# Designs tried in a protein design run: peptides against a protein of PDB entry 3S8F. Part 181

Target 1, 157 residues: chain A of PDB entry 3S8F
Amino acid sequence: VLTLFVAVPSLMTAFTVAASLEFAGRLRGGRGLFGWIRALPWDNPAFVAPVLGLLGFIPGGAGGIVNASFTLDYVVHNTAWVPGHFHLQVASLVTLTAMGSLYWLLPNLTGKPISDAQRRLGLAVVWLWFLGMMIMAVGLHWAGLLNVPRRAYIAQV
Target 2, 166 residues: chain B of PDB entry 3S8F
Amino acid sequence: DEHKAHKAILAYEKGWLAFSLAMLFVFIALIAYTLATHTAGVIPAGKLERVDPTTVRQEGPWADPAQAVVQTGPNQYTVYVLAFAFGYQPNPIEVPQGAEIVFKITSPDVIHGFHVEGTNINVEVLPGEVSTVRYTFKRPGEYRIICNQYCGLGHQNMFGTIVVKE

## One batch from the design tools (peptide; made by RFdiffusion4, then SolubleMPNN)

Design b2_p20_2_s1 (from b2_p20_2, 14 letters changed)
Fold by OpenDDE base, seed 5:
Structure b2_p20_2_s1 (fold): chain B 157 residues (1-157), chain C 166 residues (1-166), chain A 20 residues (1-20)
Amino acid sequence: as target 1 above (157 residues)
Amino acid sequence: as target 2 above (166 residues)
Amino acid sequence: IEELLAAFLAMLEKLRKELE
């Protein structure tokens, strides 16, 4: 009940951010239903990282609702599903947001902009991180559905 | 100007808020659908039953592992299981194939897990509370019990066995 | 909390100086 209650404002906040992104994209010349997405600054790791985090948070948020449901939680509780959910929420959203923040923070702290090489490296890092997290998360969720236990080094499958 | 920008932002926010609400209903619908179609494996929680963890080893149905399996009907058994640091008793648990088994599980020390491989039996065991799980083993053989709740240094080695006899 | 904040800010300052 509590989780479902907090899910509402969280969801509203998430889509408010999406609204801001759409507006920004349209200001940058994006048109149409999806054209604004392409217009966003995908060349900036400070932007890309938290956005990828948000994307990873979508299935995680859905999973949160599943985990909060008594009947559905019975299926997934204390299986590999839970670590999968956790890594989407923390290791994806929180971590990528933190990583992205560094690409803004460090240049501002030092007063020096990052080089083009550093920018490209940053993009590579956050995309690879996201990819790895998605692979792991899918694997953990899948394993959980196959009844692989959490906090155990063995499984029947 | 600022006013125009504000109006535009507000319009987009309203649209996305509407989408947000729609998604909320989608999630609720998905839960409802799952409840309607995937309830076969759900074991509902029973009435809260309590026991004194400090005396459960000395008196009561959990005190003697040799008396842990109790026939309650022609094809019904109750098994009183203790999960402790670090193992299960009785071990092995011997039950007949095809019989309805009611597991009554509790702990004398800390929280443990009771996860039976090859089954949908997966519960946390709390000291002072009795977990009740019903299951019918259709296939004979050995089923491993795994502790899936961290319970100390020996957690990773905490296993039990259910032997289902023909 | 105040000590943590102070420590964090000090670390940031140190980092700034080292990265300049």
Scores: peptide ipSAE 0.000, ipTM 0.713, DockQ to the pose 0.014
Fold by OpenDDE base, seed 4:
Structure b2_p20_2_s1 (fold): chain B 157 residues (1-157), chain C 166 residues (1-166), chain A 20 residues (1-20)
Amino acid sequence: as target 1 above (157 residues)
Amino acid sequence: as target 2 above (166 residues)
Amino acid sequence: IEELLAAFLAMLEKLRKELE
């Protein structure tokens, strides 16, 4: 139970980021409850990548609460569920954030903006990465619930 | 204006913090719901029990595999299992069908896993600590024990067998 | 990369033989 209190600062951090996104969207002309989302710069891979990472981080965070639960952890511990969780946390959020950071950093380091072709390619890469990660993560979580063991090449199912 | 921007951000943060709190309760509620509807097969952790991993092979209930299965009552057994690099003892573990089995599992060397296929038995085995799991096998046959915690080069080949007799 | 892959596969083969 005490471990679950870790969820509080984590959620606070996550939703402060969301607040920043809402602020940015509204500054860009977005209005209403959801209009600010559409107003965000979805044409910029430096923006899209980390945001997609955050989207993957949401179910991962929920899974973190499950993993921290005494009773539920007994079900999922050392099953494929766990890799599913941290692939969302690391291979989604961290990796996509790193990708997004490169789309910002490299132009600044070189002093040259990315070409339109590079921008489009970047968008394709991060979206495809996100899609693949979501498919894999869902599969791993599902397999984990079916008692597929972690760190084993043999499974009953 | 920086001040206006900060004020606006603060307002949004307050809203999202409220939402965050709400979502926290939603997640807690979901956990409670899942526990309420899916409580079958939940095995609570036992009390902390310690053992000396350096002597567990020489003395005590884990020392002799031939004495590992102990009848403790009518249709009740305690099985003292060692998980080691790279296997389990006793192997096979022979128990009667329908009997209540208490597994007492420990390790003399490194951390291992104890995952019994076809069951909800899935625990880590720590040197110096005794893992206790209670289970009743309803179906006869062979149940494979899998190590699901990396323990070295032979980890992937570390298997055991539980034989449930009619 | 090819050399690394070859070394990795050789290691796996060695491990397989040792674990048989």
Scores: peptide ipSAE 0.000, ipTM 0.735, DockQ to the pose 0.009
Fold by OpenDDE base, seed 2:
Structure b2_p20_2_s1 (fold): chain B 157 residues (1-157), chain C 166 residues (1-166), chain A 20 residues (1-20)
Amino acid sequence: as target 1 above (157 residues)
Amino acid sequence: as target 2 above (166 residues)
Amino acid sequence: IEELLAAFLAMLEKLRKELE
């Protein structure tokens, strides 16, 4: 009951953000069911970073429901599953949002736009970060389900 | 037109809210499926028991490691385990194969973990509380106990052993 | 709060000047 109470507002918030993205994409000329996605500014690391963070947050949020479930938490508690969840929530969403904010803030703060090379490098950094984080998170969740403990340097699976 | 824009936003929000509700049900269904198909089971916990962590080493069933394993019935044992900085006692814990083992675990100092490799035994051990775990070892051999809760500088080396005899 | 805001803005201005 408590988990669902928290989950509903969280989902409402998350999907409201998605609705805003759809609106923005359509304002940028995107049409159809998915055309609005392509119309979003994927060439801007300040946009891509937090969006990728949000994408990582989706499975992380699902994991939050699992962690809050009494019966399922027994399976995953203090296993590698928990760090996997954290890396999706913090190291992905929060970190990528911070990165994206930086890519917006610095040009505005200095009054100098980033060069095209810097922009491309920024995109590479953000995408590589996301990819690496997803690989690690999947691995940690998988290991956790196999009862690999966290806070231990060895495991006997 | 701002009014038209607001209407459009509202329409998209309604659609996404509907989608969000659908996804919520999907997640619930997945959880239900997992519960229905998962066979690990939950180890029943007994009634919450309290103990004085300041005296647990000096008196009571945890005081003497040599008396930690108590036969409570035919093929039934209770094992009184202390998790401390930085190890477990008794160590090793010797129990027979196929016996129903009730572990009663507590700590005299800080919070520790009690994670038995090769089993589903995984509990936190709080000073002042007794963690009760019931398990039957079906296979003989050595099972390592790992502390999975940070408990100090020696945490990484905090291990115990359960020896299951035929 | 106003002082905190002023300090924050001053810090940003300083940073701007240093990074230009």
Scores: peptide ipSAE 0.000, ipTM 0.699, DockQ to the pose 0.013
Fold by OpenDDE base, seed 3:
Structure b2_p20_2_s1 (fold): chain B 157 residues (1-157), chain C 166 residues (1-166), chain A 20 residues (1-20)
Amino acid sequence: as target 1 above (157 residues)
Amino acid sequence: as target 2 above (166 residues)
Amino acid sequence: IEELLAAFLAMLEKLRKELE
């Protein structure tokens, strides 16, 4: 039970990020309960990438709690569930954040803005990456619950 | 201007804080639900048992594969299994259907996995420790043992078999 | 891109062989 209290600081961090996003969206003219979301710069891959990473991190974080639970970990340990968790945490949040950072960093370092074509390509990349990660993660988690072993190329299922 | 912005941020934070706390309770509830519905599938941790990995192959109950299956009572057996690079001993493990089997698993070398397909048996095997798993095979047939912990170059081919006889 | 893909696949193949 005490280990689950680790989730409190994490959630506090999460709400701070969310609050920042809401504030930003409202500054951009978004109104209402959800209007601020639409107002965010979804046309910028440098923004979209890390946000998608954050979205993927939510279920991953929930999975972290599961993995940290002694009794629940017994069910999922060394099954495909674990790689699923990793792909949400590392391959989604970390990787997408890195991608987003790149889209910001390179133009700023070189002083040359990305072209519209590059921007569109960037958006395609990050969205496709996110979609692929979500599909794979869901599959891995599902397989894990079906007792598909981790680090094995074969399974009974 | 900055003060107004900070005040606005604080207002948003309050809302999201409430949401966060609510989600915390939701997660706890989900965990509780999962535990309540799946407790039967949890194998209790056994008593900590140690063994010397350097001598486990030479002496003791793991030393002779032919003596690995020990009847401890009516329809009760203890099976002493070694997980090693890269296989299991004995292999196959032959046990009768309907018998309560206590697996005592250890490793003489590195950490291995012991995942039995078709069962809920899934444990890591550490050198120097004995993993204890209790299971009753209700269906006859062959059950494959898979190593699900990377243990070296031959890890992917490390398989065993449990043969459950009628 | 094609070169990168080829290199990646080659790496995977190498790893596969090493793990056999």
Scores: peptide ipSAE 0.006, ipTM 0.750, DockQ to the pose 0.011; fails the geometry check

Design b2_p20_2_s2 (from b2_p20_2, 14 letters changed)
Fold by OpenDDE base, seed 2:
Structure b2_p20_2_s2 (fold): chain B 157 residues (1-157), chain C 166 residues (1-166), chain A 20 residues (1-20)
Amino acid sequence: as target 1 above (157 residues)
Amino acid sequence: as target 2 above (166 residues)
Amino acid sequence: IDALLAGFLAMMEELRKTLE
């Protein structure tokens, strides 16, 4: 009950954000069911980073429901599943959002725009970060389902 | 113009909310599927039980490791296990193959983990509380107990062994 | 992307073997 109490409004909020992205994309000339996605500013790391964070948050949110479920938590609790969940929520969503915020904030605070080289490097950083986090998270979740414990340097399944 | 924009936003929100609800049901379905197909080898075997962690070493069923394994019936045993900094007692835990084992685990000091490799036994052990799990070892051999809850400097080396005899 | 996916799957397979 508590899990659903949190999950429902969270999902509603998350997809409301998606709705705002669709609107923004369409304002930028995107058309069709998916054309608005292409119209979004994918050349801006300040945009790409938090969006990638949100993408990572989707499976993380689903994992949150699992972790909060009594029967399923018994399976995944204190296994590698849990740090996998954390890396999606913290190391992906929070960190990438912070990165994105930084790419916006620093130029504004310093009054100096980022160079094209810095922009491109920023894009590389956030994409590579996301890729790495997804690989690690998938691996950790997979290992967790195989009953690999967390906080242990050795395991035998 | 602003009004038109608001209407457009509302339309997109409605669509995405519908999608959100659909995804919610998908997640619920996936959870249900997982539960339906998951095989559990460990069953809770008791009600909430409390103990005094300050006296558990001196009196009661956990006090003597030599008497920790108690036969409670035909092919049924209760094992009173202490998880402490930094190990388990008794160690090793010796039980027969095919017997129904009820583990009653508690801690005299801090929170520990009780994760038995090769099984799905995985519980936290809290001082003042008894963790109870029921399991039947079908294969003889040695099963390592791992602490998967940080408990101090020696946490990484905190191991026990369950020996299942034929 | 395909190469990355293949590499990831290979890594997972190796991990599986290591854990067995």
Scores: peptide ipSAE 0.015, ipTM 0.725, DockQ to the pose 0.021
Fold by OpenDDE base, seed 4:
Structure b2_p20_2_s2 (fold): chain B 157 residues (1-157), chain C 166 residues (1-166), chain A 20 residues (1-20)
Amino acid sequence: as target 1 above (157 residues)
Amino acid sequence: as target 2 above (166 residues)
Amino acid sequence: IDALLAGFLAMMEELRKTLE
């Protein structure tokens, strides 16, 4: 039980970001319990990428709780489940955040705004990346539950 | 304006923090419920046992692979297994069907994995520590042991076999 | 909240199946 308290800082961070998103959405005219979500700038890849990272981080965080659980970790440890968790946390959240950061940083550093075509392409890239990562993550978690070993080129299934 | 925004942010943060704490308790409760209602297959950790990895090959129960399988009861065995770069000892491990097997696994060199296909046996093997796993093989045949912890250049070829005899 | 709980429960169910 005490080990699971390690999840507290992570959850606090995630939901603090969510609070910022809600504030931003409401400032943009969003109302109601969920209306603020639609009001967020979904046309900006610099925004969409990190948010998609956060979405991927949710199941990853849940998996983190599982991995930190003494009894449940016995089931998933050193199986494909673990890489699945890593790819959600690193290849989704961190990578997409990096992508989003670049979409903001490069225009500011160069002094040149991105074109509409570049913006649309950026949106396509981050959404496709997210989709691919989710498919991969589901596959890895599924394989892990089937006891496919980590760090091995062979498996029973 | 800045003060108003700051106050609003704090309000949202407090709300979401409360939500986060609530979700934490929900997750803990769900895990607890699952474990309480479905405890089959859960193997508790054994007592921490330590050995000297520098002498484990020369003396003690792991030193002679011919004496690695020890009958401790009418239908109980202890198997002393070494995981090393790059293989397992003894290999094969021969045990009878239906017997309760206690594996005592350690390493003389680096960290290895001990993953037995077709079973729930999956442990890391640390030099200086003894991993203890209890298992009963219900079906005769060969079970492959896979190293699932990277241990060096030969990691991918590190396999063992458990032969379960009728 | 419902989606999060549903997802978590689904994951727990899969783990339960693995434990059996």
Scores: peptide ipSAE 0.013, ipTM 0.748, DockQ to the pose 0.035
Fold by OpenDDE base, seed 3:
Structure b2_p20_2_s2 (fold): chain B 157 residues (1-157), chain C 166 residues (1-166), chain A 20 residues (1-20)
Amino acid sequence: as target 1 above (157 residues)
Amino acid sequence: as target 2 above (166 residues)
Amino acid sequence: IDALLAGFLAMMEELRKTLE
């Protein structure tokens, strides 16, 4: 029970970020329930990267609650589930945020914007990274539920 | 303008906060549902049992692998297993089909894993502590024990076998 | 994006079949 309450501040933070995104989208002319999403700057890898990281963090956060739950942890502990969780939290959110930060930082430091080609390449990298992470994460979580062990190169399944 | 923006942000935050609270309850409900429908195989925490890892190889029930399998009752056995760098003893572990097996697992050296393929047996083994797992093998055959906790250079090759006899 | 999603779903379906 206490473990679940620990999740409250993090959820509040996450949805506050979502609120900020909605506000930003609406400022950019987006209207309606979902129109604000389309209005966000999806052509900027510095924006797309951390947002995709946030999307990956959603199932990762849910997994965090599972991993911290006494009874549920028994099922998933030291299985492929755990690496799946890691890849969502670290290799998705943290890494994509770092990538996004780089896409902002370098142009800012040099005083010159990235070229259109670089921008397109950046978008490709970010989306492909996210796609790969999601595929791998789903696979790892699924394997974990099938009791595939962590830190083993072989499994019965 | 700044004030208007601030008010707008607050309004959105309130909405999303309400949503967050609702989702929290949904998650709790989902967990509760999962626990209610998937209760099989959950092993509650047992009594903490301690052992001296420095002497566990020399004296006590883990000292002689030939005496590791102890019949404690009709169709009931206790198996004293050592997980060490880098293997298990006894190896193989021979037990009868259909018998209730209580595994008492400890380590003389570092932390190891005890993951039995084809079963829900999956525990970490800590030096100085005894892990207790109860299981009944319904099918005869060989069950591989895998170390799923990094324990050194030979970790990847650390395997054991449980042989279930008819 | 739509193509990526379609590809992802297709891969997930293949994964499902493999794991069954």
Scores: peptide ipSAE 0.016, ipTM 0.755, DockQ to the pose 0.026
Fold by OpenDDE base, seed 1:
Structure b2_p20_2_s2 (fold): chain B 157 residues (1-157), chain C 166 residues (1-166), chain A 20 residues (1-20)
Amino acid sequence: as target 1 above (157 residues)
Amino acid sequence: as target 2 above (166 residues)
Amino acid sequence: IDALLAGFLAMMEELRKTLE
């Protein structure tokens, strides 16, 4: 149980970011419990990408707590659960953050704004990426719970 | 104006931090619940046992696959298993149905995995350490052993078999 | 570290020129 305290800084950081998002949304005119979410700039892939990464990081972080628990890790260790976990962490948060960074960085470097077509394409890319990652991650976690081994091409469930 | 903004941000942060802490306790509670309700089948951690990986093939209980299965009591057996690049010994491992089996698994070379399909047996095998797993096979048949830790070029082909006899 | 930073910035500038 003491190992779980390792999660405290990460949770604090995560929810501080969430706080910033809420504040930003409310500054943009969002009201109510969820209205601030709608007020965020969902038309900007530079914003959407890292936010989707954060959303994927939530269950990944929860999984991290599971993996850090000696007792629970016995169940999930070296199963498909583990790849599911790090795909949420790396292929979701890190990758989407990188994608989002590019949507900001390239226009900034070139001094040229992205076209509307590029913007829409970017939105499609990050949303599809997120969706694919979520499907795969859920599948891998599910397989892991069914005792599908990691690093094996065959399994009986 | 900046002061007001700062206070507002701080208020939101405090709220979300409180939520964060609450979620932490939820996770702890879930772990506690899981432990309380799912105690059956949990293999307790044993004492760390060490062996010399450089001599484990030549001397000791792992040296002779023909003597790897040792009856230690009525309906109780200890099986000394080597995980090596790239296979297991003995192979097959033959044990009786319904007997309490204590697997003592080690490696003479690199880290391997020991995952037995159809069971909850899933451990890493480290050179110099002995992994101890206790299990009772309720159903006769063949159980495949899978290496689930990368151990080299032949990792994907590293399999073993446990044969449970009636 | 300063040299690494300088090198990184130089690389970014080169990238900017390439993409311009």
Scores: peptide ipSAE 0.000, ipTM 0.754, DockQ to the pose 0.014

